# Peptides against a protein of PDB entry 6J54: the designs that were tried, part 83

Target 1, 223 residues: chain A of PDB entry 6J54
Amino acid sequence: NENLFASFIAPTMMGLPIVTLIIMFPSLLFPTPKRLINNRTISIQQWLIQLTSKQMMAIHNQKGQTWSLMLMSLIMFIGSTNILGLLPHSFTPTTQLSMNLGMAIPLWSATVFTGFRYKTKTSLAHFLPQGTPALLIPMLVIIETISLFIQPVALAVRLTANITAGHLLIHLIGGATLALLNINTMTAFITFTILILLTILEFAVALIQAYVFTLLVSLYLHD
Target 2, 42 residues: chain B of PDB entry 6J54
Amino acid sequence: QFQFTGIKKYFNSYTLTGRMNCVLATYGGIALLVLYFKLRSK

## One batch from the design tools (peptide; made by RFdiffusion4, then SolubleMPNN)

Design b2_p9_3_s1 (from b2_p9_3, 7 letters changed)
Fold by OpenDDE base, seed 2:
Structure b2_p9_3_s1 (fold): chain B 223 residues (1-223), chain C 42 residues (1-42), chain A 9 residues (1-9)
Amino acid sequence: as target 1 above (223 residues)
Amino acid sequence: as target 2 above (42 residues)
Amino acid sequence: TLLLLAQLL
């Protein structure tokens, strides 16, 4: 079991954490455009960023659109780290719950506080769904309050669990394929096919989780 | 628009203000209960 | 509806 989770241990070299370098590495993959017409790769990246930005910020007013930079940076960061984490022997920082909580809690708190600051009435009213029977009001307010505080935890755990589970599955299926190579080549081939399909799925999951994480942060801002 | 009169005007689950007031009343009630038990325990 | 969607995601 220790071998299964060895890839999730924070890497260090000579007692110095390499995690910082790993976290910063994705930023190098997104150079700032200098020309009006950039390379094809950069142009595609910018186009994708614009599309995602439009989708994410479509639900927000002008005040909410001030968060565009932060939300776009967040999705790019999480997405890039998740994709890079699918490389063999790569450490994915987003598999660490501490990191995801470190992102989720501040962002969640910022959205909640922003809501209370500028939309106090709406934010307070959010604790009580419309049309609630009078007798259920106190209980429901309590439940909604608890639900609010669970949001950052759920946000972090969702990301962590999905990415971690994907990595574990790839590792398990990969190990099974190697073990079956000398036992039954036909079964090994089937398992390998499953591994390929799973890897493709994990690429999609990596992007989806980044999107969901950012979307939920955005949604909390929208209230 | 829901036309409420009396107490329902201020405490209802349909209007924004009513919902807000209900939430505040709930929190206020909880706070008072906590305060009561805290003072009672002394 | 947005909250329900948030719970679903």
Scores: peptide ipSAE 0.114, ipTM 0.839, DockQ to the pose 0.028
Fold by OpenDDE base, seed 4:
Structure b2_p9_3_s1 (fold): chain B 223 residues (1-223), chain C 42 residues (1-42), chain A 9 residues (1-9)
Amino acid sequence: as target 1 above (223 residues)
Amino acid sequence: as target 2 above (42 residues)
Amino acid sequence: TLLLLAQLL
């Protein structure tokens, strides 16, 4: 059983936490452009960032546009860490709930506070959906308040669960494939094919979860 | 689009201001209840 | 509507 979760243990070298270096590593993959016409890799990165920024920030006003840098850096960080985590024998920081909570809680708090700061009437009104029957108003306000506090938890858990489950599934299917090699080669080939398809899916999931995390933060900012 | 009269004008689930007032009233009511029970316990 | 969408996601 320990072998199943060994990949999720925070790696250390000589007692020193190398997790810090792993978290910082994706930043090296996105160098700052220094030329008017950069190389193809940087140009593609900038193009992707531009597309995602235009798509995500279209719902925001000028004040919300100030969050563009933060949100784009967030999606790039989560996306890159998730993709790198799919490399063999790699550690994915986003599989750690503490990491995701560390991102979700401050960002959520910032969005909620900014909402109350600049859009107090709208933010308070969101605790009561429009058209609610009068008798249900007190109960529904309480539920919506609880729902608000669940948002950062759901945001962190969603990311953690999706990435962790993907890694766990890859590990299990991979282990099953190896075990079946000596039992039945045909079934091992089938499981290996499933593993390949699963890995492709996990690459997509890795990007989608990064996008969803950032999008939800953006939506909470917009309220 | 909506015409409200009386108390419904200020406490309404359809208007933005009405919804805000309902939320504030709910929180205020809960706070008063909590305060009441705390004072009663003492 | 956006919050409802956020809850669905």
Scores: peptide ipSAE 0.133, ipTM 0.844, DockQ to the pose 0.028
Fold by OpenDDE base, seed 3:
Structure b2_p9_3_s1 (fold): chain B 223 residues (1-223), chain C 42 residues (1-42), chain A 9 residues (1-9)
Amino acid sequence: as target 1 above (223 residues)
Amino acid sequence: as target 2 above (42 residues)
Amino acid sequence: TLLLLAQLL
């Protein structure tokens, strides 16, 4: 079992945490534009950021638009780390629940407190759906309150579980293919095909989870 | 627009103010219950 | 409605 979870151990060299360098590495892939006409790669990145920012911030008012930089940086960070994590022998920081909780809890709390600060009446009213029968009001308010506090946990666990499960599946199927090469070549070919399809899916999942995480944070901000 | 009279004007599940008051009343009730049991246990 | 959608996602 140690071999199965070895890829999830935080890497260290000479007792120094390399994890810090791994987390900082994605920032080097997104340089700041300095020219009016940038390189093709920077132009494509800017176009993607503008496209996603328009979609994400379309639901927000002018005050919500202030969060654009934070939300776009978040999606780029999670997306890039998830994609880089699919490289062979790489460590994915987003597989660590502590990291995802460290992102989810502050962002969730910020959105909730912002909602209570600027839209107090509306935020309080959200604990009770419209048209609820009078007898069900106390119970429903309690359920809605519990639901609110589950949001940051669900947000972090969703990201962690999806990325971790993907890595485990790739490892297991990859190990199975190697084991079957000397036992049955036909079954090894089938498992190898599944591995290829799974890796393609995991690339999509990596981006989708980044998008969903950021989108949900944005939705909590919108209230 | 709903026109409520009496207590329903302040405590209803349709208006924004009514929903807010219902939520506050629920939290207040729970807080009082917790306080009651806490004080009773001592 | 948005909160319900957020719970489903």
Scores: peptide ipSAE 0.115, ipTM 0.843, DockQ to the pose 0.029
Fold by OpenDDE base, seed 5:
Structure b2_p9_3_s1 (fold): chain B 223 residues (1-223), chain C 42 residues (1-42), chain A 9 residues (1-9)
Amino acid sequence: as target 1 above (223 residues)
Amino acid sequence: as target 2 above (42 residues)
Amino acid sequence: TLLLLAQLL
């Protein structure tokens, strides 16, 4: 059990928190363009950012489009950290619930407060769905308010649980393949094939969870 | 599109203003209940 | 509809 969760321990070197360096490292993979016509790799990267930006911000009005820079940076950060976390013996900061809550709670709070500030009537009316019977109004308002407070928790736990479960499953199947190599080579080959398919799935999950996290933040901003 | 008269004009689940007033009334009711139980316990 | 989508994701 100690070996199973060893990859989730925050790494330190010489008493210094190298976790800060690990969090900052993905930013080095995305350099800022300085030319009118950039290199092919930078051009593809900028094209992908523009496409994702157009898709996510299509839901928002011009005032909501001010958040485009923050939301795009959030996708790039979570996506890059999740992908880099799939490297062997790597530490993923997004496996820590504290990290994800640290992102989810402020962003959620900002979206809720901006909604109450600029769209007060619409935000208050959102606690009651349209067309509800009069007798169900008090109960429905209560459950909708509880639902609002669960949103940041669900946002953080969804990301943490999906990334952590993926890492644990890769570790368990990987350990099983190594154990079966000395017992039966044919069964070890089958488990190894499952491991490869699982790693490909986790790459997809890493990107999807980054997208879902930012999309939900954007959705809460729309109100 | 919806024409409401009387109390239904201010407290309805179809109009934006009616929904807002219903939410405020429910929060006000809960706050008064909490205040009542707090004052009764003291 | 957007809240329902958020609950399913």
Scores: peptide ipSAE 0.132, ipTM 0.832, DockQ to the pose 0.028

Design b2_p9_3_s2 (from b2_p9_3, 5 letters changed)
Fold by OpenDDE base, seed 3:
Structure b2_p9_3_s2 (fold): chain B 223 residues (1-223), chain C 42 residues (1-42), chain A 9 residues (1-9)
Amino acid sequence: as target 1 above (223 residues)
Amino acid sequence: as target 2 above (42 residues)
Amino acid sequence: LALLEALLL
């Protein structure tokens, strides 16, 4: 049982936390462009950022577009950390619920408070759907309020659960393949095939979860 | 499109102002209930 | 937004 969750323990060397270095490492993969015509890798990165930025910020007004830098940095951070977490013997910080809550709660709070600041009437009215029967108004307002407070928790848990579950599945299927190598080679081959397909899926999930996390933050900002 | 008179003008589920007022009224009612039970327990 | 959030779960 200890071997199952060993990959989720925060790594330390001589009592010093190396988690800080792990979190900072993805930033080295995205250098700032300094030339008019950059390398192919940087050009592709810029192109992807521009495409995602245009898609995500299309629903926002000019004031909301000021959040573009933060949202793009968020998706790049989560995406890169999730992809790096799929490397063998790697530690993924986004598997820690504390980290994801640390991102979700401030961002959610910022979006909610921004909404109340600039669109007070609309934000308050959002707690009551249009056209509700008069008798259901009090209960519906309560439900909508509860729904609002669940948003940051759901945002963090969604990311944590998806990434963690993926890592666990890869570990379990990988362990099963090794155990079956000397028992039944044919079954081991099938399990290995499933492992390969699962790893490919997890690469996609890693990017999708980064996108969904950022998208939901953006939607909360839009109100 | 919507012409409300009386109390329905201020408390309705269709207009933006009406929805806002309904939400505020709901929160106010809950706050008063909580306050009542808190004071009663003393 | 709540419906969209539920769909994305």
Scores: peptide ipSAE 0.243, ipTM 0.843, DockQ to the pose 0.030
Fold by OpenDDE base, seed 2:
Structure b2_p9_3_s2 (fold): chain B 223 residues (1-223), chain C 42 residues (1-42), chain A 9 residues (1-9)
Amino acid sequence: as target 1 above (223 residues)
Amino acid sequence: as target 2 above (42 residues)
Amino acid sequence: LALLEALLL
């Protein structure tokens, strides 16, 4: 079983963590535009960023629009790292729960504190759903408080679990395909087909998880 | 629109202010309970 | 929001 999880070990070279370089690598894929009309690739990229930005920030007021840069950078980072993680023998930083918690907790806390800072009444009222029977108010407030603290954990674990599970599945099916090459070629072909379909699915999952992560942070900001 | 009178005006689950007050009251109650048990244990 | 979170699991 150690071989299954070997790809999830943080890579080091001569005792130096190369994870930092891996984390920084996606930033090189997003060059800053220098011209009003850029190359097709850059233009498409910017267009996608604008579309996603408009979609994500549509639920926010002017004060929430200040978070646009942060949220867009987050989705770009997570999305790019997740996609790059699907390359063979690549290390995906987002498979590390520590990293995801490192992103989730500060962002969550920032959103919660921002809510309490500027929308104190609404934020406090959020702990009690509207129309709650009077007798259930104390219990529901407690549950909602607990739910609030679970949010960053759920945010991090969701991302980690989805990406990690996908990687594991790809490795398992890939390994099975290789093992079946000399045993039953027809079965190996079927398994390989499944692997291809799974890989396509994982590309979608990679983007969806990045979007979900960022969206939830945005929703927490919206309260 | 809900018209509340008396205590329900300040503590209700329908108005924003009422909900806020209920939450604060709940937290206050919990804090008092914790304080009570803490002081009792001494 | 809770429903959305549940769907996004």
Scores: peptide ipSAE 0.261, ipTM 0.841, DockQ to the pose 0.029
Fold by OpenDDE base, seed 4:
Structure b2_p9_3_s2 (fold): chain B 223 residues (1-223), chain C 42 residues (1-42), chain A 9 residues (1-9)
Amino acid sequence: as target 1 above (223 residues)
Amino acid sequence: as target 2 above (42 residues)
Amino acid sequence: LALLEALLL
């Protein structure tokens, strides 16, 4: 069904990629504070950032705290794009695997390289879980090495799959509701109720996936 | 907490240094195997 | 960490 995936096509205007503008749009929703006491909206944003920053960065030392700005900007970007994507007829850039890989691979690489640079012994030791039987050591080291390289893929696919699946489900249930309007109004009402509940769930999923993505990057940094 | 002697002191799955050495030994072994097969094919 | 990652998946 071509109509099912039409909403996931990268939008263009007169042959020009408007996706760039869509990606940049969430930045306008988070203006830089200029006053000691800002507007209520900005104050709430800063409060949320402060809380999430404190929670996520508590596990990091001073060197890890330098990543606070990057991680907070990441969660704000992914979260905002995911929420905006739930607007009707909106395009969610994070449904594109290419975009998520574009974020995951560099961030993962940075965390891995940072770990090897500053915590070489610990990073190398992570390829072998503590207490492994001696005979299983070579095989387990190989598995852990493979697991490391799967991390950026899993990070990107997790975000992409969750957001894309939510959008598809909303589209399908919405289409079913419209189709049932002329067949059985009672069933259509039930389907519509499910659609509303699903939409509420997707708002939560949008924020959770943003948090999980950022959290895992943070955890990889901590090693 | 762990008292290892001999080779187990340097190659164990409990201490940080031991785990690191095991990982390096594994990678070294794999590299040598790959090198062996590469040289054998030539 | 791997277990936590698997749980979050």
Scores: peptide ipSAE 0.256, ipTM 0.843, DockQ to the pose 0.030
Fold by OpenDDE base, seed 1:
Structure b2_p9_3_s2 (fold): chain B 223 residues (1-223), chain C 42 residues (1-42), chain A 9 residues (1-9)
Amino acid sequence: as target 1 above (223 residues)
Amino acid sequence: as target 2 above (42 residues)
Amino acid sequence: LALLEALLL
């Protein structure tokens, strides 16, 4: 059934990857302020970024706040791409597992290495929870080590699966509504109502997944 | 504050240093096992 | 952290 996944195929024009342009497009929606008192739209945007930044970085110390710029850029990128992906007949790069792994693995490795660099003793101690019985220590250390390596995979798959599943549902219900228009108008109206409700939910999911992805990266940094 | 003596001072699941040492000992044990099987195959 | 990660899943 290629038709179900046709919307998830990377678009190309004459062999040139349009995906690169799609990835770069969200950056145009976030211009840098040039005036002391900016336009209302820019002021609201900057205010939202400041609020989310304060909320996310409240867990971190002064050294951890150095990552604020990168974490905020990450949430803005993922959030913007997810919201743009809800446009009809649009392609979302974040539905591609390869792209999400490309973000998750470097960020995860950076957080892990930063932890070992500045907090070596604490980071090593995280492989063993407090109060573990002596006989279970070797096994639990192994499990915790495996858990560490699963983190980047879980991070990427969580984002990919949630966004992809949402898009699939929208396409399936949308296709069903169009097919039912000529069969039963009343049923088509019901399915259309469900589609609207689902679309509203997906807007929320798009923002939540961006936040969760960035939050987990931040938590791994804090350990 | 924990009061441990002997080997428990260095290897315990309560203190930060003790937990770190237990982790290092576990990794060291695994490394020795891998080395043993590698040398056995030769 | 593991519990929080599981809840966010």
Scores: peptide ipSAE 0.276, ipTM 0.839, DockQ to the pose 0.028

Design b2_p9_3_s3 (from b2_p9_3, 6 letters changed)
Fold by OpenDDE base, seed 4:
Structure b2_p9_3_s3 (fold): chain B 223 residues (1-223), chain C 42 residues (1-42), chain A 9 residues (1-9)
Amino acid sequence: as target 1 above (223 residues)
Amino acid sequence: as target 2 above (42 residues)
Amino acid sequence: ALLLEALLL
């Protein structure tokens, strides 16, 4: 069904990629504060950033705290794009695996290299869980090594799958509701109620996935 | 907390240094095996 | 590490 995936096609205008503008659009929703006491919207944004920053960066030392700006910008970007994607007829860049891989691979690489650079002993030791039986050490080291390389893929796929699946469900349930309007109005009403509940859930999922993505990047940094 | 003697002092799964050495030994062993098969095929 | 990743899926 071509109509099912039509919303996931990268939009273009007259052959020009409008996706770039869509990716840049969330930046307009977070203006830089210029006053000591800003508007209510900006104050709420700063408050949320402060709370999430304090929560996420509490596990990091001073060197890790330097990543606070990057991680907070990341969660704001992913969160805003995911929420905006739930608007009708909107395109969500984070439904594209290429987009998420483009974020996951560099960030993962940076965290891994940072870990090996500043915490070489700890980073190498993480390939072997503490208390492993001696006979299982070689096999487990191999498994942990493979696990490391799966991290960026899992990070990207998790975000892509959750957001894409939500969009597909909304589309399918919405289509079913419209189809049932002329068949059984009572069933259509039930389906519509499910659609509303699903939409509310997807708003939560959109924020949770942004948080999880950022949290895992932060966790990999901490090692 | 852990008192190891002999080879177990340097290669153990409990201490940080021991775990690191085990990982390095594993990678070294794999590298040597790969090298062996590579040289054998030549 | 894998356990935490699996839990967050």
Scores: peptide ipSAE 0.372, ipTM 0.879, DockQ to the pose 0.030
Fold by OpenDDE base, seed 2:
Structure b2_p9_3_s3 (fold): chain B 223 residues (1-223), chain C 42 residues (1-42), chain A 9 residues (1-9)
Amino acid sequence: as target 1 above (223 residues)
Amino acid sequence: as target 2 above (42 residues)
Amino acid sequence: ALLLEALLL
C-alpha cells in the first residue's frame, strides 16, 4: 500500500524541499499582459478570468469587490495546481491537507472577521435562520456556531479528498491496466478506456474543486 | 411586515435586530452557565 | 447554506 501513496509524499532533493518550486511553478504559466491585444492564448486566458471574475463577484457589493484579486488568484492557483497534478509522476500540492488548511483557515477567518467587522448585525443574525420557532432558537444557534467552525475544515478536506481520491483512482486503474497487458489484452483495453474517461473526469474535477473552493470562500464573505 | 410588541419586538426570529438579540442572548446564557459551573467547581 | 455545502461535495 505504500506504493499507492508514494506519489503523495512531499518530494525533497538532498534534504531540500522542492515543494516550494512546485508550488511556484504555476505562476509561470500566467504571464502578465504587456499589450492591449495579446496572443490568442493569453487573450483566451484573460477572457476566462474576466468571465469567472464577473460570475464570482456578482454576489458581492463594492466592498466585496475588493476581494476579487484574492479570489481570482486563488482559483487560478488551485486550478492550475490541480491540472498540473494530473501529469504523470507529478506532485500535486493540493493533495496535502496541510496546504489546503493553510489556505482555508486564513481565508475563512478573514471572511468571517470581515463580516463581523462591517456587517456585525447581519453576521450575528446569520446564526439564527429566519422564522425559527422560539423554543429551537438556542439549539439552532449552537448548531450554526458549530457549523461555522466546521467550514474551514470542510473546505480543506473537500479539496484534499476529491483531488487525492482522483489521483488514487487513476493510479489504481493505471496499474491494473499495466498488469493486465500480458494477462488479458482485451480486458486491459477496457481498463485503459476507463482510465481515459476517468482522466477526463479528473480534469473536470480539478477545475470544479478549484471553483468550489473559491466560491465557498466568496460565499462566506457574502455571508 | 411583522408587527411585534413587547419582548417580541426585541427578541424575534424574523427581524434582523430580533435575530441578533436572540443570538446574543443565547451566547450570554451559555456564558453565564459556563461561568456558573466554573464558579461552582471552585 | 448547508445544503449548498452538501451539494458541493
Scores: peptide ipSAE 0.370, ipTM 0.876, DockQ to the pose 0.030
Fold by OpenDDE base, seed 5:
Structure b2_p9_3_s3 (fold): chain B 223 residues (1-223), chain C 42 residues (1-42), chain A 9 residues (1-9)
Amino acid sequence: as target 1 above (223 residues)
Amino acid sequence: as target 2 above (42 residues)
Amino acid sequence: ALLLEALLL
């Protein structure tokens, strides 16, 4: 069991935290363009960022569109770290709940406070759904208030649980395949096929979770 | 679009202002209840 | 928003 969770321990070298370097590494994969006509790889990256930016900001007004840079940087950061985490024996910072809470709580609080500052009436009215029967109003307002405070926790736990669960499954199935190589080669081949299909699924999950995290932050901003 | 009279004008679940007032009234009621129990315990 | 959050769990 200790070997199972060994990949989730924060790595250090000579007592210095290498985690900071791991977090900064994905930034090197996305260089800033300096030419009018860029390389094919950079052009594809820019096209993808513009496409996702237009899709994400479609629900926002002009004032809300000022958050586009931050939201796009967030999705690129989480997506790149999640994909790099699928490399063998790699450490993924997004498997740490502390990191995800460190992103979720400030972003959530910022969206809530900006909503109360610029759209006070709409934000307060959001605690009561439209058309609710009068007798249910007090209880529903309480439930909606509790739901608001659960949002940052759900945001962080969803990302942590999905990425961590994927890593655990890959490790367990991978260990089972290696153990079955000497026992039954046919069964080992079946488990290896499942492992390949699972890794492909986890690549998709890695990108989806990055998108969902960023999308929910943007939806909280919209109120 | 929605025309209400009397108390329903200020406290309704259909208009933006009415919903806001209902939320504020609920929070105010809870705050008063908490205050009452705190003062009663002492 | 709540429905979307529940669906994404």
Scores: peptide ipSAE 0.384, ipTM 0.871, DockQ to the pose 0.030
Fold by OpenDDE base, seed 3:
Structure b2_p9_3_s3 (fold): chain B 223 residues (1-223), chain C 42 residues (1-42), chain A 9 residues (1-9)
Amino acid sequence: as target 1 above (223 residues)
Amino acid sequence: as target 2 above (42 residues)
Amino acid sequence: ALLLEALLL
């Protein structure tokens, strides 16, 4: 049982936390461009950032577009950490619920407070859907209020659960393949094939979860 | 499009102002209920 | 907003 969750323990060396270095490592993969015509890798990165930025910020006003830098940095951070977490013997910080809550709660709070500051009437009106029967108004307002407070929790748990579950599945299927190598080679081959397909899926999930996280933050900002 | 008269002008589920007022009224009612039970327990 | 959140889960 300890081996199952061993990969989720925060790594330390001689009592010093190396988690800080792990969190900072993805920043080295995205250097700032200094030339008019950059290398192919940097050009591709810029192109991807521009595409995602245009898609995500299309729904925002000029004031909302000021958040583009933060949202793009967020998706790059979560995406890169999730992908790096799929490396063997790696520690993924986004598997820690504390980290994801640490991102979700401040971002959610910022979006909610920004909404109340600039669009007070619209934000308050959002607690009541248009056209609701008069008798259902009090209960619906309560439900909508509860829904609002669930947003940061759902945002953090979604990311944590998806990434953690993926790592656990890879570990379990990998362990099963090793155990079956000397028992039944044919079954071991099947499980190994599943492992490969699962790892490919987890790469996609890693990017999708990063996108969904940032998209929801952006959506909360818009409304 | 929507012409409301009387109390419905201020408290409706269609207009932006009406929805806002309904939300505020709901919160106010809940706050008063909580206050009532809190004071009653003393 | 709720529907979109549910869809993304």
Scores: peptide ipSAE 0.367, ipTM 0.878, DockQ to the pose 0.030

